# Peptides against a protein of PDB entry 7BDX, part 66

Target 1, 212 residues: chain A of PDB entry 7BDX
Amino acid sequence: EMGAAACTLLWGVSSSEEVVKAILGGDKALKFFSITGQTMESFVKSLDGDVQELDSDESQFVFALAGIVTNVAAIACGREFLVNSSRVLLDTILQLLGDLKPGQCTKLKVLMLMSLYNVSINLKGLKYISESPGFIPLLWWLLSDPDAEVCLHVLRLVQSVVLEPEVFSKSASEFRSSLPLQRILAMSKSRNPRLQTAAQELLEDLRTLEHN

## One batch from the design tools (peptide; made by RFdiffusion4, then SolubleMPNN)

Design b1_p12_3_s3 (from b1_p12_3, 8 letters changed)
Fold by OpenDDE base, seed 2:
Structure b1_p12_3_s3 (fold): chain B 212 residues (1-212), chain C 212 residues (1-212), chain A 12 residues (1-12)
Amino acid sequence: as target 1 above (212 residues)
Amino acid sequence: as target 1 above (212 residues)
Amino acid sequence: SEVQAYGDELLA
């Protein structure tokens, strides 16, 4: 309980850029993010296919950790730190997103996807995650989730790839051959307006690239 | 390990007034400080007279909690919050200081004493803690500690009482009758310059009060 | 634009 409470407070205050800088400026940041990855991995492995107890102290703790990573990645210096010094954590997040089933740990998936999206704002970060083995299949795997928020953040991450010519060109052939176009088209007709808009924008961007 | 790491980071960033305000402005502050008191109490009760493993995750976690309380109390709004809304925590800290033996958990004692000293900067806080049952005997109990840092922070707390006429007048008789004058005089001859100075200043203040 | 995950989670 106390660990979750402390981590939750740390998550809340990590929305401040000054707090993120303070965290990163300390001699403990590297170890903290290393343990973060290990803790998240241990949690996902412990789920054994069971429905997540969302209200458990353990779940709240891991949510807070993922939230902290997201908020750190929301700051330029935080992205730089993650990409340069915490690549193992990024690898872990990618792996965990692949290990989770559709509908499993929705909130955690969203937070992890948000962190990857934030990392993708940095070109070096985008290059790193997009060059990860199985990245394209992972995107489509995640897009098969029934949850609109998961799908929304996947579409945003896909858009980050599509909007960066240097990155997109490297995997364009695989991307085009495996693109779940029917799924994205279905999302553009969603009753969820955020998902609908994101899908529509992505479709427009993809059409533009086909003409170039 | 992860809990201690998260709490330690929270401790580090709590040195900022803005962070303290953010913590207190949230809907979770009351519960956090309630659990903090319980956690600290559980830790002290678990020591069973054994030498503290200073490097244990549990110890580091509790140190960080005490550090957070200290940093919150270092801010005016934090003192007001503790005095108005977290009196149980203050009671717990006072009790724990009484439960610990001389030489036991030195670092924790120092942090707890620092928190009480900070609370004593607020007149309402000073009134509250000085009116606590057994407060004067507690001061002398703590002053019997062989550790110079413990004694230093006790002397500072004693000085806060002595320098506030409204508070001092209420317990002046008990204070004078039980004052460990020989111990304080010995401290004024300490090789530790901080302890020496604090003891000398207190002795001067006490002499001034005897003439008024 | 960056997204932030604001921590309004219940204390556990």
Scores: peptide ipSAE 0.298, ipTM 0.834, DockQ to the pose 0.325; fails the geometry check
Fold by OpenDDE base, seed 4:
Structure b1_p12_3_s3 (fold): chain B 212 residues (1-212), chain C 212 residues (1-212), chain A 12 residues (1-12)
Amino acid sequence: as target 1 above (212 residues)
Amino acid sequence: as target 1 above (212 residues)
Amino acid sequence: SEVQAYGDELLA
């Protein structure tokens, strides 16, 4: 409980750029993010298919960790840190996103996807993530999730790839051959306005690329 | 380990006034400080006289908690919060300081004493602490510690009492009758310059009060 | 644009 409370407070204050800089400025940041990945991995491995009560201290702690990673990635220096110094954490997040089934740990998935999206704003980060083995299949695996928030953040991450010619060109063949177009089209008609907009925008971007 | 790492980072960033405001601005602050007191109490009760390795994750976690309390108390709004909303934590700190033997948990004692000193900057806080049962005996118990840093922060807390007429007048009789003058005089000759200065200054303040 | 996750949820 105390750990979860402390981590939750750290998550809350990490919304500040200055706090992120303070977190990263110390020699403790590397260790923290290393243990973060391990902790998140241990949590996911413990799920054994049972819906762990999302309200448990353990779940809350992991959510806070994922939130901190997201908030760190939300600023330029934080992205640079993650991409240069905490690549193992990024690898872990990608792994965990693949290990989770559709509908499983929705909140955690959203937070992890948000972190990856933020990292993708950095071209170096985008390159690193997109070059990970199974990245494109992972995107489609995640997009099969029934949760609109999961799908939204998948689409945003996909958009980051599509809108970067240097990255997209490397994956274009696989992307074109495996793109779940019907799924994205269905999302463009979603009742969720955020999901609808994201899907429509992605479809527009994809159409533009077909003409180039 | 992860909890200690997170709490340590929170401690580090809590040196900022803006971070303290952010910590306090949420509804989670009350719970956090409540659990903090319980956690610190549980730790002290677990010591069973054995020198717990000061470098243990458990110790580090408790040190970080005490550090956070100190940093919160280091700013005006934080003091107001502690004095108004977390009095139980202050009571716990006073209790724990009494339960620890001279030479036991030196770092924790220092951090707890620093927090009490910071609270004492607020007259309402000083009044609250000084009105606690056994407060004056506690000061002398703590001042018997062989550690110079413990003694330094005890003297600073004593000074806060002595320099506030409204508070000192209420304890003046007990203070005068029980004051370990010889101990303070010995400290005024300490090789530790900070301790020496604090003891000398307190002696000067006490002499001034004898003439009024 | 960057997305922030705010930790405003209550602990159980």
Scores: peptide ipSAE 0.056, ipTM 0.829, DockQ to the pose 0.334; fails the geometry check
Fold by OpenDDE base, seed 3:
Structure b1_p12_3_s3 (fold): chain B 212 residues (1-212), chain C 212 residues (1-212), chain A 12 residues (1-12)
Amino acid sequence: as target 1 above (212 residues)
Amino acid sequence: as target 1 above (212 residues)
Amino acid sequence: SEVQAYGDELLA
């Protein structure tokens, strides 16, 4: 209980750039983010396949951790830190996103995807994530989720790849051959306006690339 | 481990007034400080009489909690919050300071005393603490500690009482009758310059009160 | 643009 409360407060204050800088300027950041990955992994691995995320202190704690990572990644120096000094955490997030089934642990999945999207704003981060083994299959696996928010953040991450020529060129063949076009088209007709817009924009970007 | 790391980071950033305001401006502060007291109490009660504070995650976690309370109390709005909305935590700190033996859990004792001193800057806080049952005996119990830092912070808290006429008048008889004068005189000769100065100043304040 | 995750209510 206390851990969840403390971590939740830390999450809240991490929305400030100055707080992120303070966290990263100390000598404790490395250890914190190392343990963060381990804790998130332990939580996910403890879940029974039929058990969703719990309304518990453990879940809240993990959500707060994922929220902190997201907020750190929302700041330029935070992205730099994660990409340079906490690659293991990024690897862990990618792994966990692969371990979770469609519809499983939706909130955590969204938070992790938000963090990866923020990392993708940094070219070095985008390169690191996109060159991870199984990255493209992972995107499509995640896009099979029934949850609109999961799909939205997947589409945003896909767009980050598509809009970066240096990154996209490395995986263009695999990307084109495995693209779940019908799924994205369906999303472009979603009742969720955010999902609809993201899917439409991605489709336009893809069309532009086919003509280039 | 993760809890200690998160709480340690929260402690670090709580040195900022803006962070304290952010913590207290949310709807989570009450729960956090309620659980804080309970956690600290559980830690102290778990200690064997012959076991000092541990170099462990549990100790680090409790130290961080005490540090957060101190930093909150260092800010005017934080003092107001503690005195108005977290009196149970103040009661707990007073209780724990009484439960700990001289020389036991020195670091925690120092942090708790620092928090109470900060609260004593607020007249309402000083009144609340000083009117607690057994407050004067508690001060002398704490002053029997062999640790110079513990004694220093006790002397500072005593000075807060002595320098506030409204508060001091309520306990003046008990204070004068139980004052460990020889102990304070010994501290005025301490090799620790901070302790020496604090003891000398308190002795001067006491002399002034005897002549008034 | 960056996205931030804002803390939700603390679970009971």
Scores: peptide ipSAE 0.231, ipTM 0.831, DockQ to the pose 0.327
Fold by OpenDDE base, seed 5:
Structure b1_p12_3_s3 (fold): chain B 212 residues (1-212), chain C 212 residues (1-212), chain A 12 residues (1-12)
Amino acid sequence: as target 1 above (212 residues)
Amino acid sequence: as target 1 above (212 residues)
Amino acid sequence: SEVQAYGDELLA
């Protein structure tokens, strides 16, 4: 319980750039993010056997950790840190997103996807995650989720790839051959305005790329 | 381990007034400090039976908690919060300081004493802690510690009492009758310059009060 | 643009 409380407070204060800088400026950042990855991995592994209550202290603790990572990645120096010094954490996030079934651990998925999106704001980060083995299949796996918020963040991440020619060119063939077009088209008709807009924009971007 | 890491980071960032304000501005502060007291109490109780390694994750976690309390108390609004809304925590700290033997858990004692000193900066805080049952005997119990840093912080706390006439007048009789004068005199001859100075200043303050 | 998760979740 105390750990969850402390971590939740840390999550809240991490909304500040200065706090992120303070976290990263300390000698403890590397260890913290290393253990973060391990903790998140352990949590996800526990889901297969034990009915983890979504509202448990353990769940809240992991949500807070994921939230901290997201907020760190929202800051330029935080992105640099993650990409340069905590790649294992990024690898772990990618792995965990693949390990989770559709509809499983929705809130955690959203937070992890938000962190990846933030990382993708930097070209170096985008390159790193997009060059991860199985990245494209992972995107489609995640896009099969019934949750609109999960799908929204996947679409945003896909858009980040599509908008960067240097990155997109490396995966263009695989992308085109595996694109779940019908799924994206369905999302463009969603009643959810955020999801609808994201899908429409992506479709427009893709059309532009095919005509070039 | 993760809890200790998170709490340690939170301790580090709590050096900022803005972070303290953020911690206190959230709806989670009360719960956090409630659990903090319980956790510290549980830790101290565990010392009587199990050889707690001073460098354990558990110890580090509790040190970080105590450090956070100290940093909160270092800020005016933080002192107000502790005195108004977390008195149980203050009571717990006073209790734990009494439960610990001389030389036992030195680092934790120092942190707890630092927090009490910070609380004592506010007259309301000083009144609250000084009116705690057994406060004066507790000071002398703590002053019997062989550790110079513990003794230093006790002397500083005693000075806070002595310098406030409204507070001192309430305990003056007990204070005079139980004062470990020989111990303080010995400290005034210490090779430790900080302890030496603190003891000398206190002796001067006490002399001034006796002549009035 | 960056997305932040501001920790508005309550502890159970």
Scores: peptide ipSAE 0.033, ipTM 0.825, DockQ to the pose 0.336

Design b1_p12_4_s1 (from b1_p12_4, 7 letters changed)
Fold by OpenDDE base, seed 1:
Structure b1_p12_4_s1 (fold): chain B 212 residues (1-212), chain C 212 residues (1-212), chain A 12 residues (1-12)
Amino acid sequence: as target 1 above (212 residues)
Amino acid sequence: as target 1 above (212 residues)
Amino acid sequence: TVDEIGQEMLAA
């Protein structure tokens, strides 16, 4: 209980850029983010057995950790830190997103996807995650999720890739050959306005790239 | 491990007044400080059995908690919050300071004493802690500690009481009748310059009060 | 926008 409460408060205050800078300026940041990945991985591995109630202290703790990573990645110096010094954490997030089944741990997926999206704002971060083994299949695996928020954040991440020519060119052939176009088209007709808009924007971006 | 790391980071960032305000502005603060007291109490109770290594994750976690309380109490709104909404935590700190033997858990004692000193800056806080049952005996119990840092922070807390006439008048008879004058005089001759100065200042304050 | 996203997830 106490660990989850402390981590939740840390998550809350990490919404400040100055707090993120303070977190990263300390000598404990490297260790913290190292064990963050391990803790998240341990949590996901524990789910194969007992249905951990979404409201468990362990779940709240892991959500707070993922929230902290997201907030760190929201800041330029945080992105730089993650991509330079915490690549294993990024690898872990990518792995965990792949390990989770469609519909499984939706809230955690959303948080992890938000963190990756924030990392993708940095070209170096975008290059790193997009060059990760199985990245393109992972995107499509995640788009098979029934949850609109999961799909929304996947589409945003896909858009980050598509909008960066230097990155998109490296995977363009695989991307085009595996693109779940029917799924994205279905999302562009979603009743969820955020998902609908994201899918429409992505389809427009893709159309623009086919004409060039 | 992860809980201690998260709490340590929270402690580090709580050195900022803005972070303290952010901690207190959230809906989680009350619960956090409630379970903080319980966690600290649980830790101290666990010491009667196994000599917890001072470098244990549990110790680091509790030190971080005590550090957070100290930093919260360093801020005016934090003092007001503690005295209005977290009195049980203050009671717990006072109790734990009494439960620990001289020479036992020196670092934690120092942190807890620092928190109480910070609370004592607020007249309402000073009134609350000084009116706590056994407060005067507790001060003398703590002054029996062989550690100079413990004694220093006890003397500072005693000075806060002595310098506030409205508070001192309520306990002046008990204070004078139980004052460990020889111990304080010995401290005024300490080789530790901080302890020496604090003891000398207190003796001067006490002399001034006897002439008035 | 990104800062807002972190805050929105905290409120939930």
Scores: peptide ipSAE 0.029, ipTM 0.832, DockQ to the pose 0.168
Fold by OpenDDE base, seed 2:
Order: sequence, then structure tokens, then C-alpha cells
Structure b1_p12_4_s1 (fold): chain B 212 residues (1-212), chain C 212 residues (1-212), chain A 12 residues (1-12)
Amino acid sequence: as target 1 above (212 residues)
Amino acid sequence: as target 1 above (212 residues)
Amino acid sequence: TVDEIGQEMLAA
């Protein structure tokens, strides 16, 4: 309980750029993010057995950790730090997103996807994650989720790739051959207005790229 | 390990007034400080058995908690919060300081004493802690510690009482009758210059009060 | 902003 409470407070205050700078300026940052990845991995591996209540202290703790990573990645210096000094954590997040089943641990998926999206704001980060083995199949796997919020953040990440010619050109062939077009088209008709808009925008961007 | 790391980061960033305000402005502050007291109490109660290594994750966690309380108490709004809304935590700190043996858990004692001193900067806080049952005997108990840093912070807390006439007048009779004058005189001859100075200043203040 | 999205998730 206390760990979750402390971590939740740290998550809350990490919404400040100055706090992120303070976290990263300390000699403890590297160790913290290393342990973060390990903790998240251990949690996800434990889910196959006991249906840990989503409201458990452990769940709250892991959510807070993922939230902290997201907030750090929201800041330019935080993105730089993650991409330069904490790549193993990014690899872990990608792995965990692949290990989770559709509909499993939705809140955590959303937070992890948000962190990857934030990292993708940095071109170096975008290059790193998009060059990760199985990245494109992972996006389609995640897009198979029944949760609209998960799908929304996947679409945003896909758009982040599509909008960067230097990155998209490297994977364009695989992307075009495996694109779940029917699913994205279905999302463009969603009753969720955010998902609908994101799917429509992505479809427009994709059409523009086919004509060029 | 992860809990200690997160709490240590929270401790570090809580050195900022703005972070303290952010912590206190949230709806989670009351719960956090309630659990903090319980956690610290549980830790101290566990010390009688296993000589928990001072460098254990649990020890680091509790040190970070005490550090956070100290940093919150360093800020005016934090003192007001603690005295108005978290008195049970102050009671717990006073209790734990009484439960710990001389030389036992020195770092924690120092942090707790620092928190009480910071609270004593607020007249309402000073009144509250000085009116606590057994406060004066507790000061003398703590002053029996072999650690110079513990004794230093006790002397500072004693001085905080002595320098406030409204508070000192209420306990002056008990204070004068139980004052470990010989011990304070011995501290005024300490090789530790900070302890020596604090003891000398307190002795001067006490002499001034006897002539008035 | 990306910052706002992270903060909104804290309130939920």
C-alpha cells in the first residue's frame, strides 16, 4: 500500500517539467528506470495465474510507474534520456505490449502506448522503436484489442510513423502488405468520436502517401 | 527495492516548495501521511527482532518517508497542513522517538527530530508538540543518546521551546526541575563544534530566563 | 498537448 501511495504521488508531481528535470538530474535516475522495467515485466508475467484485481496495490504501483515513464517522455530532455540511457526500458515496454492479450490490462496498455507515443515525438526515439524487431506486427496485434482507448493510442503511434518520411520509407513495404485496412475503416465508423477522428485522419494520410 | 527507489525520488523532489504544494493540493495527501505514520510505526516495532540491516530496502523506504515529512514541515503551508490535518502523524513520530533505544536507528531519529523542529517553527505546531504527554521526559530520554547528531537536534528542539515565552511558561516548572544540566554542560565541551555551539547557546538562553 | 493527456489520466 505505501509503495503504491508514494509512487502515485511521484507520478502526480512528475507532470511538472521541473520535477522531471530534478528526477533526471539525480544520480538515481538510471537505477530507478532499470528497476521500473524489471518490476513491470514481473507484474505482467504474474498475470497468467491469479487474476490480480486491477485495483490491487501491485496494479496501482505498476500503473504509477508507467505513468511516470509517460510523463518523463512528455518532456524533451526526458525523451532524450530514455532513448540514450534507458533503451532497455523501451524494449521492455514493447515486449510487454506484445505479451498482453487483447482486453488484458487495458489501463497499463494505454499508459505504455502513451509512453511510446511520447518517445516517438523525438525522431531518434521514433527511429529506435520503429526499427525494433516485430514492431509492425506488434501494432496490428495491439490494434486487434476490443478497447477503443488502446486502439486510439495504437492509431496515434501508427500516425507518428506515417508522418515521418525517413522512418516510414524503411518499413513502407511491410506496412502496405500487412496493413489491417478493414479494421481501420471500421474504426473510422466508431461511435467513439476520438477513435473515429484518429482513424479518419490516418486513412487520409495513408491515401496521400499512396499518391506520392 | 522499487518502493524504496520511488520513495527516495519523491523525497528528493520534495525539497522544492512547489512540489510540497503539489503534494498537499492533491486529494491523496491525507491518506499518504496516514499510511506514512503506520508504516514507520510498523518498521520500528519490527526492529526488536531481526537486526534489519540499516541499508535494507525497508530502512531506506522509512528514511525516505521521514525525509518527506521533514521537507513538508520545512514549508509554511506544510507545517500548517501537518498541525491541522495530520496530528496523528506527529503523535506517531513522538511515540517512535520514545520507543527507540539510545543508539538505535540514529538516522531515523535525526530525520524525525528534524521534522519536529520544523513543525516547531509554527507556534501552533510548537504548542501542539510541547503539550503532548511526556514531551519533556522524552527530550531528556533522547538527549541520553550517544550520537552527537541526535543530541544536536534535541538541543535545537529544546531551544525552540525556551525561546517562546508563551510555551515555555507552561512547562517552566517541570523543565527546571528535570533539566539534565550536567549533560548539557558536558555537551558544551564536546569536540563536535555544532553540538558545542548549540549547547552553549542554550545555556546562555536558560541563564537569561532565570534572571527574568 | 501530450502533457495534458498524461495529467488527465491521473484524474481518472
Scores: peptide ipSAE 0.029, ipTM 0.832, DockQ to the pose 0.170
Fold by OpenDDE base, seed 5:
Structure b1_p12_4_s1 (fold): chain B 212 residues (1-212), chain C 212 residues (1-212), chain A 12 residues (1-12)
Amino acid sequence: as target 1 above (212 residues)
Amino acid sequence: as target 1 above (212 residues)
Amino acid sequence: TVDEIGQEMLAA
């Protein structure tokens, strides 16, 4: 309980850039994010295949950790830190997103996807993530999720790849050959306005890239 | 391990006034400090009577909690919060300081005494602490500690009482009758310059109060 | 961007 409470407070205050700088300026940051990855991995491995997110202190703790990573990645110096010094954590997040079944740990998936999107704001971060083994298949696996919020954040991450010619050129062939077009088209007709807009914009960007 | 790491980071960033305000402005502050008291109490109760501070994650976690309380109490709004909304935590700290043997949990004692001193900066806080049952005997119990740093922080807290006529007048009779003068005189001759100075200043203040 | 979901979850 106390660990979850402390981590939740740390998550809340990490919404400030100055707090992120303070976290990263200390000698404890490296160890913290190393243990974060291990903790998240241990949590996901402890889940039975069909178990949803439990309303527990453990779940809250892991959500707070993922939230901290997201907020760190929202800041320029935080992105630099993660990409330079905490690559194992990024690799862990990618692995965990692949290990989770559709509909499983929806809130955690959303937080992890938000963190990856924030990392992708920097070209170095985007390159690192997109060059990860199985990245393209992982995107499509995640896009099969029944949750609209998961799918929305996947589409945002896909858009980060599509909007960067240097990154997209490396994966363009695989991307085009495996793109779940019918799924994205279905999302462009969603009643969820955020998902609908994201899917429509991606389809427009993809059309523009094919005509060039 | 992860809980201790998160709490340690939270302690580090709580050295900022803005972070303290952020912690207290959230809806989780009350619960956090409630659980803090319980956690510290559980830790102290788990100690065998002759066991010193263990270099463990649990000890580090509790130190970080005490450090957070100290940093919150260093800020005006933090003192107001503790005295108005977290009195149980203050009561717990006073109780734990009484339960700990001389030489036991020295670092934790120091942190708890620092927090009480910070609370005592506000007259309302000083009144609350000094009106606690057994406060005067507790001061003398703590002053029997072999550790110079513990004794230093006790002397600082005693000085907070002595320097406030409104507070001192309520306890002056008990204070004078039970004052461990020989112990304070011994401290005024300490080779530790900080302890020596604090003891000398207190002796001067006490002499001034007796001549008025 | 800063985690908006985090704020929602903290408020819950």
Scores: peptide ipSAE 0.024, ipTM 0.829, DockQ to the pose 0.278
Fold by OpenDDE base, seed 4:
Structure b1_p12_4_s1 (fold): chain B 212 residues (1-212), chain C 212 residues (1-212), chain A 12 residues (1-12)
Amino acid sequence: as target 1 above (212 residues)
Amino acid sequence: as target 1 above (212 residues)
Amino acid sequence: TVDEIGQEMLAA
């Protein structure tokens, strides 16, 4: 309870760039983000048995941790820190996203995907995550989720890959051969306007690349 | 471990006024400070048996909580919040300071005393804590501590009482009759310059009040 | 574009 409350407050205040700088300026940042990854992993591993109440203190704590990572990744120096000093955390997030089934832990998936998207704003970050083993299959696995918000953030991350020639060229063959085009087309007809727009934009970007 | 790490980061960033405002601006603040008091109380109650390693995660967590309270109390709106909405926490801090023996949990005592001192900067806060049952005996109990830093912060809190006529007048008879003058005189000869100065200033303030 | 901040996600 108390840990979750403290972490939730830290998440809220981490929306400030100056707070992110303060978090990272200390010698405690490395340890914090290391333990964050371990804590998130332990939580996800615990899900295989008990229907953990989504509203449990443990769940709220892990959501807050993922939220902090997202907010840190929203800032340029935070992205640099994550990519240079917390690669294991990024690897953990990718692993956890792969371990979760469609419809499982939707809130956590969204937060983790948002963190990866924010990291992808940095070319070095985008390169790092896209070169992760199984990254392309992971995107399609996540895109099979029934949740519109999960799919939205996957599409945004896919767009970050597609829009960067240096990154896309390395994955282009695998990407083209495995692209769930029918799924993306279905999303372009979604009643969710954000999902609809993201799917349409991605389809336009893909068409542009086929003509070049 | 993770809770302590999160709380420690929150403590560090709470040195900013804007962060304190952000903490207090949410609906989660009341619950957070309520649980804070309970957590600190549970920790102090656990000390009676096991020599808790001062460096334990539990200790670090409680220190961070007390540090957050101190930083909140350092800001005008934070003082107002504590006095208006978190009186139970202030009562808990006073109780815990009474429950601790001389030389016990020195770091925590210092943080709690600093929080009370910061609260005392607000006249309403000073009135509230000084009107707490057993407040004057508590000051002398704490001033018996062998730790110079504990004694320093007690003397500063005593000075806050003495310098406010509206507060001091209510307690003046009890204060004069129970004042550990010899102890304060001994502190005025301390090798610790901060303690020496605080004791000397308090003695001067007391002399001024005897002549009026 | 940067994703939504954690504070906004708490309101969800």
Scores: peptide ipSAE 0.027, ipTM 0.829, DockQ to the pose 0.189

